Peptides against a protein of PDB entry 3PBP. Designs and how they scored, part 15

Target 1, 203 residues: chain A of PDB entry 3PBP
Amino acid sequence: LNEKDLNLILNKSLVMYESLDSTTDVIVKRNVIKQLQFVSKLHENWNSRFGKVDIQKEYRLAKVQGPFTINPFPGELYDYTATNIATILIDNGQNEIVCVSFDDGSLILLFKDLEMSMSWDVDNYVYNNSLVLIERVKLQREIKSLITLPEQLGKLYVISDNIIQQVNFMSWASTLSKCINESDLNPLAGLKFESKLEDIATI
Target 2, 203 residues: chain A of PDB entry 3PBP as posed
Amino acid sequence: LNEKDLNLILNKSLVMYESLDSTTDVIVKRNVIKQLQFVSKLHENWNSRFGKVDIQKEYRLAKVQGPFTINPFPGELYDYTATNIATILIDNGQNEIVCVSFDDGSLILLFKDLEMSMSWDVDNYVYNNSLVLIERVKLQREIKSLITLPEQLGKLYVISDNIIQQVNFMSWASTLSKSINESDLNPLAGLKFESKLEDIATI

## One batch from the design tools (peptide; aimed at target 1 N95 I180)

Design b1_p26_1_s4 (made by RFdiffusion4, then SolubleMPNN; from b1_p26_1, 16 letters changed)
Fold by OpenDDE base, seed 2:
Structure b1_p26_1_s4 (fold): chain B 203 residues (1-203), chain A 26 residues (1-26)
Amino acid sequence: as target 1 above (203 residues)
Amino acid sequence: SEIEEVKKKLETKKGIGKFLVERALK
C-alpha cells in the first residue's frame, strides 16, 4: 500500500458514502460510514507518520467481504464446486480480473463491476460483491492451482496434473482496461471475449 | 477532481458489467 493507493481507497470510500440515499438499507449505511471513517483515519495516520499506519484496532472490527455473487452464474456449473481463485492484473493500475476454477475443469473469468466494501460489526454482511461473467474456459482437467505473475498482465497459469497451461486474455482485457481508464464504453462494441490457451510445460 | 475521476471509473465499471450481462442474455 502506497500513498496513491490509499488515496484511491479513500476516494472510493467517499464515492460510496455519497451514493447513500433514502432508499439505502440501514445496515449498508452503517457499514459504508464505518469504512469511510476507517479509511479517513488511515489517511490521517499515513500523513502524520510518514507512511506508517497502525491499523490493528480498527481492522479487528472489520471482516473481508465474501462470498461473491456471480451473475450470470453458468447453469452448467450449479452441480460443481469451485476449487481455486485468482486475481489477475490487466494493467498497471488496479484493474483486475477474477478467475475461479471448478472441479469440472472449467475456468470462469469474472469482472468486478461494483465497488466492494468491508464488513463492519455485522456478521455476514454482504454488499457490492458482484462479479460478472466474462468468459468460461473449459480445460476439462483437474485444476490443482492457479498462478499469476504480477509482471505478466492478463495472463493466468493453470497447473494440472501433468501440464502447465497459460490463459492469455489480453486480447480483450487491453480493451477493457482502456474502457475503464478512459471512461468510454464504445470500444466494447464488437469485442470478442475469447482467451488464448497455450500449453507452456509438461510436468 | 480526483473524486470525479473515481466516480467516472466506477460508473464505467458498472456500465461494463451491464454490457456483459446483457451479452450473456443474448
Scores: peptide ipSAE 0.658, ipTM 0.948, DockQ to the pose 0.891
OpenDDE base, seeds 1, 3, 4, 5: peptide ipSAE 0.618, 0.655, 0.653, 0.658; ipTM 0.951, 0.946, 0.945, 0.948

Design b1_p26_2 (made by RFdiffusion4)
Pose (drawn by RFdiffusion4):
Structure b1_p26_2 (pose): chain A 203 residues (1-203), chain P 26 residues (1-26)
Amino acid sequence: as target 2 above (203 residues)
Amino acid sequence: MNTDRLKAELQGRNLDQEILDSAKSY
């Protein structure tokens, strides 16, 4: 955990602690407070020279959150099954797109709009477990796998049956991160959220 | 949003699997 990232989760934790009011669900309030306490403890034991911190077994036992809401979910896909999931980096600030494969050779590019809180005990804990559909890409080929190379932002390799295709969504993803970082939604107006699809090779 | 994956990693959770299970629930 480098210094930049350590401070990022600390600040996110502080923003949520402040975001607490009385209508806030009791279970959620508990987790937000626990998150702040935990992230603070990490900050106290962080070894700056190694950029690492030890984590006790107690804090590693966490229960799953979900299911995430996928909004708006495409109606056709109710007849199919999700195959793979991938994570693609948009910029240098941990901003990412979640990618999901389906039986129909389709791809949904998702964005997480709500900040999650950490949770350890709460069963079936859902809260800000929210994803939003940005785009859908139908390759009409059997998608065997998804691959990413950390060196290339906003690009995803999709291995179909005899083709390796590259879905390139930096056409809109670059603008998306700029507005996130600049807190300006205007550049999104009019942007067509269409990814450049490209055949890389025959396999 | 951008820190959720790191939070999940600190807790030892598999965020990909949680999201995939969400997708499979449809």
Fold by OpenDDE base, seed 5:
Structure b1_p26_2 (fold): chain B 203 residues (1-203), chain A 26 residues (1-26)
Amino acid sequence: as target 1 above (203 residues)
Amino acid sequence: MNTDRLKAELQGRNLDQEILDSAKSY
């Protein structure tokens, strides 16, 4: 999510919220409200310099949940709260991965391209505003901050109490970028979505 | 926290000073 993409998601979430009426299903109302609260907080806390958003505790009730946000959403994360968000470029064509951290020490890596996601999982219905889950990384640490460097494609730096770790997902993201740019999903066959975790420095 | 060692490791990996500043703030 660059600033433009965040604005687009915010505008879509606002349109969805404004469409709610007395006849709207209660579950749909709750999901749209949660999505809007989440995206509004992301927009408020957006740091364009770092592609970073700190999620405050008050908005932790707006969990990244439901068919409108992430598909599939890991069932275990329903009990946990999102803490940080970052956007990472995977190529020069502005293809991006969205990363969300949780208070259990999990990172989820997400992709916005809905057309490709429907081809990967025919059995799962993806709503028109959903992010696709690619990978879950379990760090088992309190995540304080997520940092990205514009010159380092497909790399995320995770800061905890005593360590800086690098998550490198270019093993699969380079293939994903190629598939998007060439409109060919064949290279994804048999691809493992496993990122490399490396300890960079002790704090 | 040995900030000097952290700085040396981050500089050796060509990491941005902003990562160091972020790490120090916690």
Scores: peptide ipSAE 0.022, ipTM 0.448, DockQ to the pose 0.025
OpenDDE base, seeds 1, 2, 3, 4: peptide ipSAE 0.018, 0.019, 0.020, 0.000; ipTM 0.322, 0.412, 0.424, 0.238; seed 2 fails the geometry check

Design b1_p26_2_s1 (made by RFdiffusion4, then SolubleMPNN; from b1_p26_2, 7 letters changed)
Fold by OpenDDE base, seed 3:
Structure b1_p26_2_s1 (fold): chain B 203 residues (1-203), chain A 26 residues (1-26)
Amino acid sequence: as target 1 above (203 residues)
Amino acid sequence: MSVDRLLAELAGKDLDQEILNSAKSY
């Protein structure tokens, strides 16, 4: 994020706030208000020179709750069907990556978008949250299942008919986690989002 | 399922709970 991007997010949050009416769900209203407050505080605390923002812990711990949008969505995947979903913790602070598999053998890795209203309340959030596409991994296999192990941060096991593969995204997810937890966004600039793929077993 | 349907099914669900349920089904 840079100051320009933060201004854009602020403007979007204002538009969302202005769209609220008497028919809007109470949880949606609350979340939009909290989003606007959050972004406003981010804007006030932004140091454009150092890419540092003071993000309060409560806002950092906000969960993503559907309905979702994916931005950008790969146009070629419109012709394919989503098959599996998993969420993988990247740290002990409950930051997580959302993974969706498709029947073309693609795996997309997603993270919450701060531009959209976040789930500030644990229960019954029914508003659109945006997921940011971080990486697309092309396995070119029929993905039967996705497995995550709680003790293995930033690792996803992909099971196909003949092989188990590990996707390890800690090469970038550790940096992402650090940025969120330390409220320092500088390391996101120039970060390469390339996961490591390893064959674990043939089945 | 289509992307739209998947996104709709995730609506109102805690992703953590859904993952826990999915992990238990394997």
Scores: peptide ipSAE 0.021, ipTM 0.427, DockQ to the pose 0.075
OpenDDE base, seeds 1, 2, 4, 5: peptide ipSAE 0.000, 0.018, 0.019, 0.019; ipTM 0.239, 0.467, 0.427, 0.479

Design b1_p26_2_s2 (made by RFdiffusion4, then SolubleMPNN; from b1_p26_2, 11 letters changed)
Fold by OpenDDE base, seed 2:
Structure b1_p26_2_s2 (fold): chain B 203 residues (1-203), chain A 26 residues (1-26)
Amino acid sequence: as target 1 above (203 residues)
Amino acid sequence: SSVDRLLAELLGQDINQSILNSAKSY
């Protein structure tokens, strides 16, 4: 896909959004939002494919259980192993981001329950527990644990051997939450899906 | 300090998570 094609897809996604009304199924609305997120990441020119992550039983979530299908899955992560999983609330409702860590020190931030509204590749299939990739954060360290605090929306704490880091994605997640809850995608226009990383403490 | 409190909370939760994960693996 070239930039022009991506813009076309983005425009199509926006048109799909504009077609939404009060009678539109909630699932469709959510899918369109997720679709826009998906397309926004394509603009980062990631070498990615549709992929599947086998999540260990110990990391299975009550709401979303593995295996997960991630679309797109970063191609560079195919050679790495998922090490941790966490879910982070982004609002006082039920909207959550799923985070998966890899042994290369990467974090991927994912949005749950994706049913793709558009197909760009014949090899892309929607599976149960489909996830859309929102962001990849490269920490380049061994991640020991992913911690969330219930009182801190949109914040993930990454524990390594020597440091605790905070990943704060409320810069975009607050907007995402609003868009989902209000069924209005307009605020997503031009939104940068970039989390803030901060060192919190040394261990 | 606020950092110390946060650290305590995070470490505590980390330990709990580790225990939980271990328990689930057995």
Scores: peptide ipSAE 0.032, ipTM 0.517, DockQ to the pose 0.029
OpenDDE base, seeds 1, 3, 4, 5: peptide ipSAE 0.024, 0.007, 0.030, 0.024; ipTM 0.523, 0.391, 0.537, 0.516

Design b1_p26_2_s3 (made by RFdiffusion4, then SolubleMPNN; from b1_p26_2, 12 letters changed)
Fold by OpenDDE base, seed 5:
Structure b1_p26_2_s3 (fold): chain B 203 residues (1-203), chain A 26 residues (1-26)
Amino acid sequence: as target 1 above (203 residues)
Amino acid sequence: MNVDRLLAELAGQDYLASVLASAQSY
């Protein structure tokens, strides 16, 4: 965690806090408030020289986030099992695409369009847990692993038994990144969510 | 690491091999 990342998380936490109203669920309010308190304390205790923060023991009790839903979930994938998961950065601002592979050789590219607080008090805290399906890439191979390179934005390496393939989604991810960062969805209109698949190496 | 250097290394398969060996998901 660096200062930039911390500031980003702080801003996100503030936005979530500001979104709270009288109709917001009490559990949601509690989690959002607690997150803001946590991040604020992190910011106060930030040692920029060492990139370290002293985290109080109370905040180490964060619980697992989820479960998540995928919307729309491809009907064909109900009969298949998810095999791998990876996250790929699409910009330097920590916007990510979530990638999930299935045993049918499908790769789904997902985006979390809504910010979520950490789960603090409630097991299986469910709020803003929807992942949006952006694209389904059919590789028609057994996917052994998913690899990302931090230096390569919007690129996923898919490893199969005999081949390494690159999925490059920067054609649309750059626009998505811009939309997120500028809070303007207009550029998504008419955007084709079609990734480029390339063979990189034979194993 | 410079993307061009990474691509060059990938082209040489050495980096790809190293990535494969490390199984590092970033």
Scores: peptide ipSAE 0.017, ipTM 0.423, DockQ to the pose 0.032
OpenDDE base, seeds 1, 2, 3, 4: peptide ipSAE 0.000, 0.007, 0.008, 0.012; ipTM 0.262, 0.370, 0.335, 0.445

Design b1_p26_2_s4 (made by RFdiffusion4, then SolubleMPNN; from b1_p26_2, 8 letters changed)
Fold by OpenDDE base, seed 4:
Structure b1_p26_2_s4 (fold): chain B 203 residues (1-203), chain A 26 residues (1-26)
Amino acid sequence: as target 1 above (203 residues)
Amino acid sequence: MNVDRLIAELLGQDLLQSILDSAQSY
């Protein structure tokens, strides 16, 4: 954790707080407020000299939300098992896509279009827990692992038994990054969500 | 998602595992 990350966490939590209104569910309000309180205290207690912060015990009880929803979920994948997961950075900010592999050799590329908080004060807190399906890539291979390199934006390396393949998403991910950063989804209209698959090495 | 993951990691939670588990539940 560094100061940049703390600022990102704080800014996100502030934006979530600012999005609350009179119509927002009380449980949602409580969770967003608790998150803001946590990250604010975290920022206040940040020791730049040591790169450390003390987390109060009460906040350590928070959990990730779950279950998540994938929308739409590909019907063909109901009979298959999810095997690996990775995040792919699409810019030098915080924007990333999530990749999940399946035992049929499929990759699904997922985007978190809605901001969410942790579950802070209730069991089974669920709000904005959806992921949007962007693309399905069919590799027709047994996927052993997914690797990303932080210096290589929009690239995923897929390791199978005898081959390393690169999946490059930047054909659309650069546009997605721009849309997120500018809060304008218009450039996504008519965009083809087609990644490029390349063989990198035989192993 | 990076920010959410960072918060989760700070709290000793695994956001990605939760997503993976969710994907397995379909």
Scores: peptide ipSAE 0.534, ipTM 0.908, DockQ to the pose 0.638
OpenDDE base, seeds 1, 2, 3, 5: peptide ipSAE 0.523, 0.525, 0.526, 0.532; ipTM 0.903, 0.905, 0.905, 0.907; seed 2 fails the geometry check

## One batch from the design tools (peptide; aimed at target 1 V132 L176 C179)

Design b1_p27_1 (made by RFdiffusion4)
Pose (drawn by RFdiffusion4):
Structure b1_p27_1 (pose): chain A 203 residues (1-203), chain P 27 residues (1-27)
Amino acid sequence: as target 2 above (203 residues)
Amino acid sequence: SLEIRKEIGDLFRGDAPDVYPSWTYGL
């Protein structure tokens, strides 16, 4: 955990602690407070020279959150099954797109709009477990796998049956991160959220 | 900003109801 990232989760934790009011669900309030306490303890034991911190076994037992809401979910996909999930980096600030494969050779590019709180005990804990559909890509080929190269932002390799295709969504993803970082929604108006598909090779 | 991220989400979500695909559990 480098210094930049350590401070990022600390500040996110502080923003949520402040975001607490009385209507806030008791279980959620507990987790937000626990998250702040935990992130603070990490900050106290962080070894700056190695950029690392030890984590006791107690804090590693966590229960799953979900299911995440996928809004708006495409109606056709109710007849199909999800195949793969990939994560693609948009910028240098941990902003990412979640990619999901389906039986129909389709791809949904998703964005997480709500900040999750950390949770350890709570069963079936859902809260800000929210994803938003940005785009859907039908390759009409059997998608065997998804691959990413850390060196290339906003690009995803999709291995179909005899093709390796590259879905390139930096056309809109670059603007998306700018508005996130600049807190200005205007550049999103009129942007067509269409990714550049490209055949890389025959396999 | 978390506020802008929520606003982006609202923009794209629109009036769509929440959908909870079972395979997203433990995502």
Fold by OpenDDE base, seed 5:
Structure b1_p27_1 (fold): chain B 203 residues (1-203), chain A 27 residues (1-27)
Amino acid sequence: as target 1 above (203 residues)
Amino acid sequence: SLEIRKEIGDLFRGDAPDVYPSWTYGL
């Protein structure tokens, strides 16, 4: 989710919310409201450079009935709160990885395997925005912020109390991009989904 | 493009169940 995507999701969630009427099924109403609440919290916290986002409940709910499902979700992370979210471009197109940080110092790297546009069709509400887990990175640090630079493909900067670390996942993301663009899964066979972690600077 | 993304997703998801909200539209 870049800011534009988040705004698009927010707008779609608002449109869905506004479409709710007395004839709308109670379960649908509840789901749309939960979705809007989730996206709104994400949006409110997107510009908060320094706030822990207690999205834990929303992520847990999102896994089951929220706007996004995360599969598989690491069992250990049910006890922890999501703190930051970032979207990292992996090519000059529109292929991206979503990263979520947790207060245990974990990062999860996620792939959007469904188009977001289909997930927001009220008539096709059956389509959850699917996020698929590619990798979990354990930093064992309190993560304050996630930074991405558009000119640096497949790189995420993690800011902690005393250190800036770079997570570089181009080792696998370049292949993933190729697979998407060429519609060929073969290059993924035997690929290791292991990001490189490097210390960039001490703060 | 959509098909390949789904296939990639299925590859990573493996045996993890897809959890989708279920609802029935009523009057």
Scores: peptide ipSAE 0.458, ipTM 0.714, DockQ to the pose 0.251
OpenDDE base, seeds 1, 2, 3, 4: peptide ipSAE 0.449, 0.447, 0.451, 0.450; ipTM 0.763, 0.759, 0.763, 0.766; seeds 1, 2, 3, 4 fail the geometry check

Design b1_p27_1_s2 (made by RFdiffusion4, then SolubleMPNN; from b1_p27_1 with I4T R5K E7K L11M V19H T24F)
Fold by OpenDDE base, seed 2:
Structure b1_p27_1_s2 (fold): chain B 203 residues (1-203), chain A 27 residues (1-27)
Amino acid sequence: as target 1 above (203 residues)
Amino acid sequence: SLETKKKIGDMFRGDAPDHYPSWFYGL
């Protein structure tokens, strides 16, 4: 995380906060407020050169809201825990796919049709339409980390105990990017949302 | 556009408006 990234997150959090209205669910409002408070605190501490940010327990327990609200959500994943999250750019226009890994070795590839909020209340997840399931990839491995390279569009690197695998979804993400950028959905007709999995290296 | 993103989201959810082509519902 650099200052630029932190500013971007802060700006997004502010926009989400400003989007709150009378129709917004109370729990969503609370989550957005907590997110803004957290990011603001991080920003303040970053500027103050504090080497350690004391993150309140509640913030450490914060989860991505999307996995609990995805429709359709794979029923099999309800009992599993999300382990990692990554954001993968699909173009230079900042269109992105969100990937979440689970402790069953599944990856879900998600589209953000709305700005995503964090869930800061572990016991109270609110349904929203911010994320949509595109694809589920079953690796059946313990996923240690997810790596993305900014120069490699539509590519995710999955690190497990003994292997690094590449998930390449540009087969469909290039079309998705085009649809977004051109405001034309026609190219999505008949498109298969199947990623290519490739072994990159044995660890 | 934000509207296009929302429409794409609705496509994946199966919440396609009536004005979308039939292929939209088959996704």
Scores: peptide ipSAE 0.461, ipTM 0.742, DockQ to the pose 0.199
OpenDDE base, seeds 1, 3, 4, 5: peptide ipSAE 0.458, 0.457, 0.457, 0.460; ipTM 0.741, 0.739, 0.740, 0.752; seed 5 fails the geometry check

Design b1_p27_1_s3 (made by RFdiffusion4, then SolubleMPNN; from b1_p27_1, 9 letters changed)
Fold by OpenDDE base, seed 2:
Structure b1_p27_1_s3 (fold): chain B 203 residues (1-203), chain A 27 residues (1-27)
Amino acid sequence: as target 1 above (203 residues)
Amino acid sequence: SLETKKKIGEMLRGDAPDHYPDWFYGL
């Protein structure tokens, strides 16, 4: 992600929002609003703090030909601002999880179920969510930055004021990767999406 | 495949983790 890409997504999200009318399905309205809120908050924080955050080039929102939605989106996060974004590889085939942090100290782990480069028709918007919420991790601290290491699959490092923590989601991401690569969804049945949080270092 | 990812997304939406708040199911 770069600022230009974020602006493009924001503009597209705004256009979609403006297209909403009284005849628009309630679910569509909700999804568009959620998307706009998410992108707007991300944008606000980008301008204020991300002068220093090298958002890993890997989240190529650059190729986003259309807006994205997160479904489901936590209602509790509607009032909070997105603070950081990171992309974490889960295998060597470039399958990835997107992580977004919020100013309440929450992390959301997201799966890209659709290519964001696809044209989003408003009529298909309800069914075409580009991001799926997998897990919410509540850290209850101010998150300064998110760091990923390419050689460390399914690991996210969260930097706060006094601590570096590791979020390890390979407990479920290994299964997810396998499902994608083998085109077999059976292993997802009964899978618990619970990441491990560990303190790495005190700052 | 793209289709596999789509189906995974559908499954993930239907099978919300038990640790999610009630609002997760009420969307």
Scores: peptide ipSAE 0.457, ipTM 0.694, DockQ to the pose 0.275
OpenDDE base, seeds 1, 3, 4, 5: peptide ipSAE 0.442, 0.456, 0.449, 0.438; ipTM 0.747, 0.703, 0.726, 0.749; seeds 1, 3, 5 fail the geometry check

Design b1_p27_1_s4 (made by RFdiffusion4, then SolubleMPNN; from b1_p27_1, 7 letters changed)
Fold by OpenDDE base, seed 3:
Structure b1_p27_1_s4 (fold): chain B 203 residues (1-203), chain A 27 residues (1-27)
Amino acid sequence: as target 1 above (203 residues)
Amino acid sequence: SLETKKKIGDMFRGDAPDYYPEWFYGL
């Protein structure tokens, strides 16, 4: 995830928020608001670390891509702030997992199930969840940064104050990749979505 | 395919169609 991707997500979330009316289901309203809060906090943290992003240029890109929602969003994370975001490739076909860290030391692993660019000018706004929760990993430490290596599929490096840890999700991501590429869901039968956490180095 | 991605998403949301096997809801 680069700055452009974050801005795109923020703009999508803003458009979703603006599309809310009195007829919108209460649960949908709540989810959109919570996502907007989440993405806004993430964007603020990004801007503080990497510089101010000019929001004006990106508003045009938001019109081309449909709503961005995380569903389900972990209720326990509503009061926490997103600190980092990363995108991890799981195959050579450019399938990816999105990871977001929080200030409670949690990581969420997310799948992009909708890549469709939908026009927001459509009278019938359908709330499309573009990210789904696969796994929550609790590290119980302050996460400073997330690092990915392009040659290492399904691996995320988490940097804290005194340690570098690897999160390896290839145990399930290899099967997920296969399902996507072959258009067959049968290999998901009995699959456990549990990542492996390993200490790599002490700092 | 995009359809497969959507089906996977629906699985994780718990909104899988009725024609999916029972194991699909237990993940």
Scores: peptide ipSAE 0.520, ipTM 0.805, DockQ to the pose 0.201
OpenDDE base, seeds 1, 2, 4, 5: peptide ipSAE 0.518, 0.517, 0.516, 0.518; ipTM 0.804, 0.809, 0.803, 0.807; seed 5 fails the geometry check

Design b1_p27_2_s1 (made by RFdiffusion4, then SolubleMPNN; its pose is not in this set)
Fold by OpenDDE base, seed 1:
Structure b1_p27_2_s1 (fold): chain B 203 residues (1-203), chain A 27 residues (1-27)
Amino acid sequence: as target 1 above (203 residues)
Amino acid sequence: SELEQIRLEAFGKKAEFNKKVKEKQKL
């Protein structure tokens, strides 16, 4: 964590806070406020020289948010179990793709549309937990692991059996990233969400 | 399609969020 990252987190938390209105659930309000308070204190206590932040013990009780929903969930996967999850950056900014593997050998590429907060005071806190289906890739193999490389945007390495395969989705992710970052969705019209699958190595 | 609409809505929400974040970064 560096100062830039901390500023980004703070700004995200501020935006979440400012999105609260009279229709927002009280639990959500409380949770978002708690997160903002935490991040704000972190920012205030940031020591840039040492990259250190003084964190009060009270704020260490935050938990990862509960279950996510996938919309639409592929009906074919209802009877299958998720096996692996990975997050892949598609740009040097704030956009990423979530990938989930299933025991049928499927990969689903997902997009998180909303910023998610940590859970602070409530068990099983759920808010902004939606994921949108972008693509399903059928490998028809037992997926053992998912690997990402930080320097390789929009690439996922899938290890199955004795084969490493690369899933490259930059064909569409580059356009998606641009559209999101520029707030212009017009280029998405007609965009095909089809990733490239390539065998990389046998192990 | 329904899927396309869902995607566009999601992308739009993220775009709006990112825009707001960028505005904060400029301040």
Scores: peptide ipSAE 0.562, ipTM 0.927, DockQ to the pose 0.860
OpenDDE base, seeds 2, 3, 4, 5: peptide ipSAE 0.535, 0.533, 0.560, 0.535; ipTM 0.924, 0.923, 0.927, 0.924

Design b1_p27_2_s2 (made by RFdiffusion4, then SolubleMPNN; its pose is not in this set)
Fold by OpenDDE base, seed 2:
Structure b1_p27_2_s2 (fold): chain B 203 residues (1-203), chain A 27 residues (1-27)
Amino acid sequence: as target 1 above (203 residues)
Amino acid sequence: SEKEKIILEAVGKKAKFNAKVKEKQKE
């Protein structure tokens, strides 16, 4: 975590806070406020010289939200179990694709459309936990692990019993990134969400 | 398609959020 990252987190938290209105659930309000308070304190205590923040006890109480909902959920996967999860960066601006594997050999590529806060004080806090299905890739093999490389945008490595495969979704992710960053949705028109699958190595 | 519509809406929401974040960064 560097100063730039901390600033980004702070700004995200501020935007979330400012999005609160009279219709927002009280629990959500409290949670967002607590997050903002925490991040603000971190920012105030940030020592740029040492790159360290004295994390107060409150951080230990924060939990990642879960489970997530997928929309639309592929009906074919209702009877299958998720086995692995990975997050893949698609640009340097922290836009990401979430990938979940299932025991039928399927990969689903998901997009997070809403910013989530950490869970504070409330067990099983759930808010803005929806993911959008972009693509389903059927590998027809048992997936053992999902590997990502930070320097390789829009690429996912899938390890199965005897093969390492690369899923490359930059064909559509680059456009997606551009649309997000430029606030222009026009390039999405007619875009095909089809990833490229390539065998990398046999193991 | 319905799928495309869902994706467009999702991307739109994210874009809007990111734009607001960028505005905050300028402050």
Scores: peptide ipSAE 0.534, ipTM 0.925, DockQ to the pose 0.876
OpenDDE base, seeds 1, 3, 4, 5: peptide ipSAE 0.534, 0.531, 0.500, 0.531; ipTM 0.925, 0.924, 0.918, 0.925

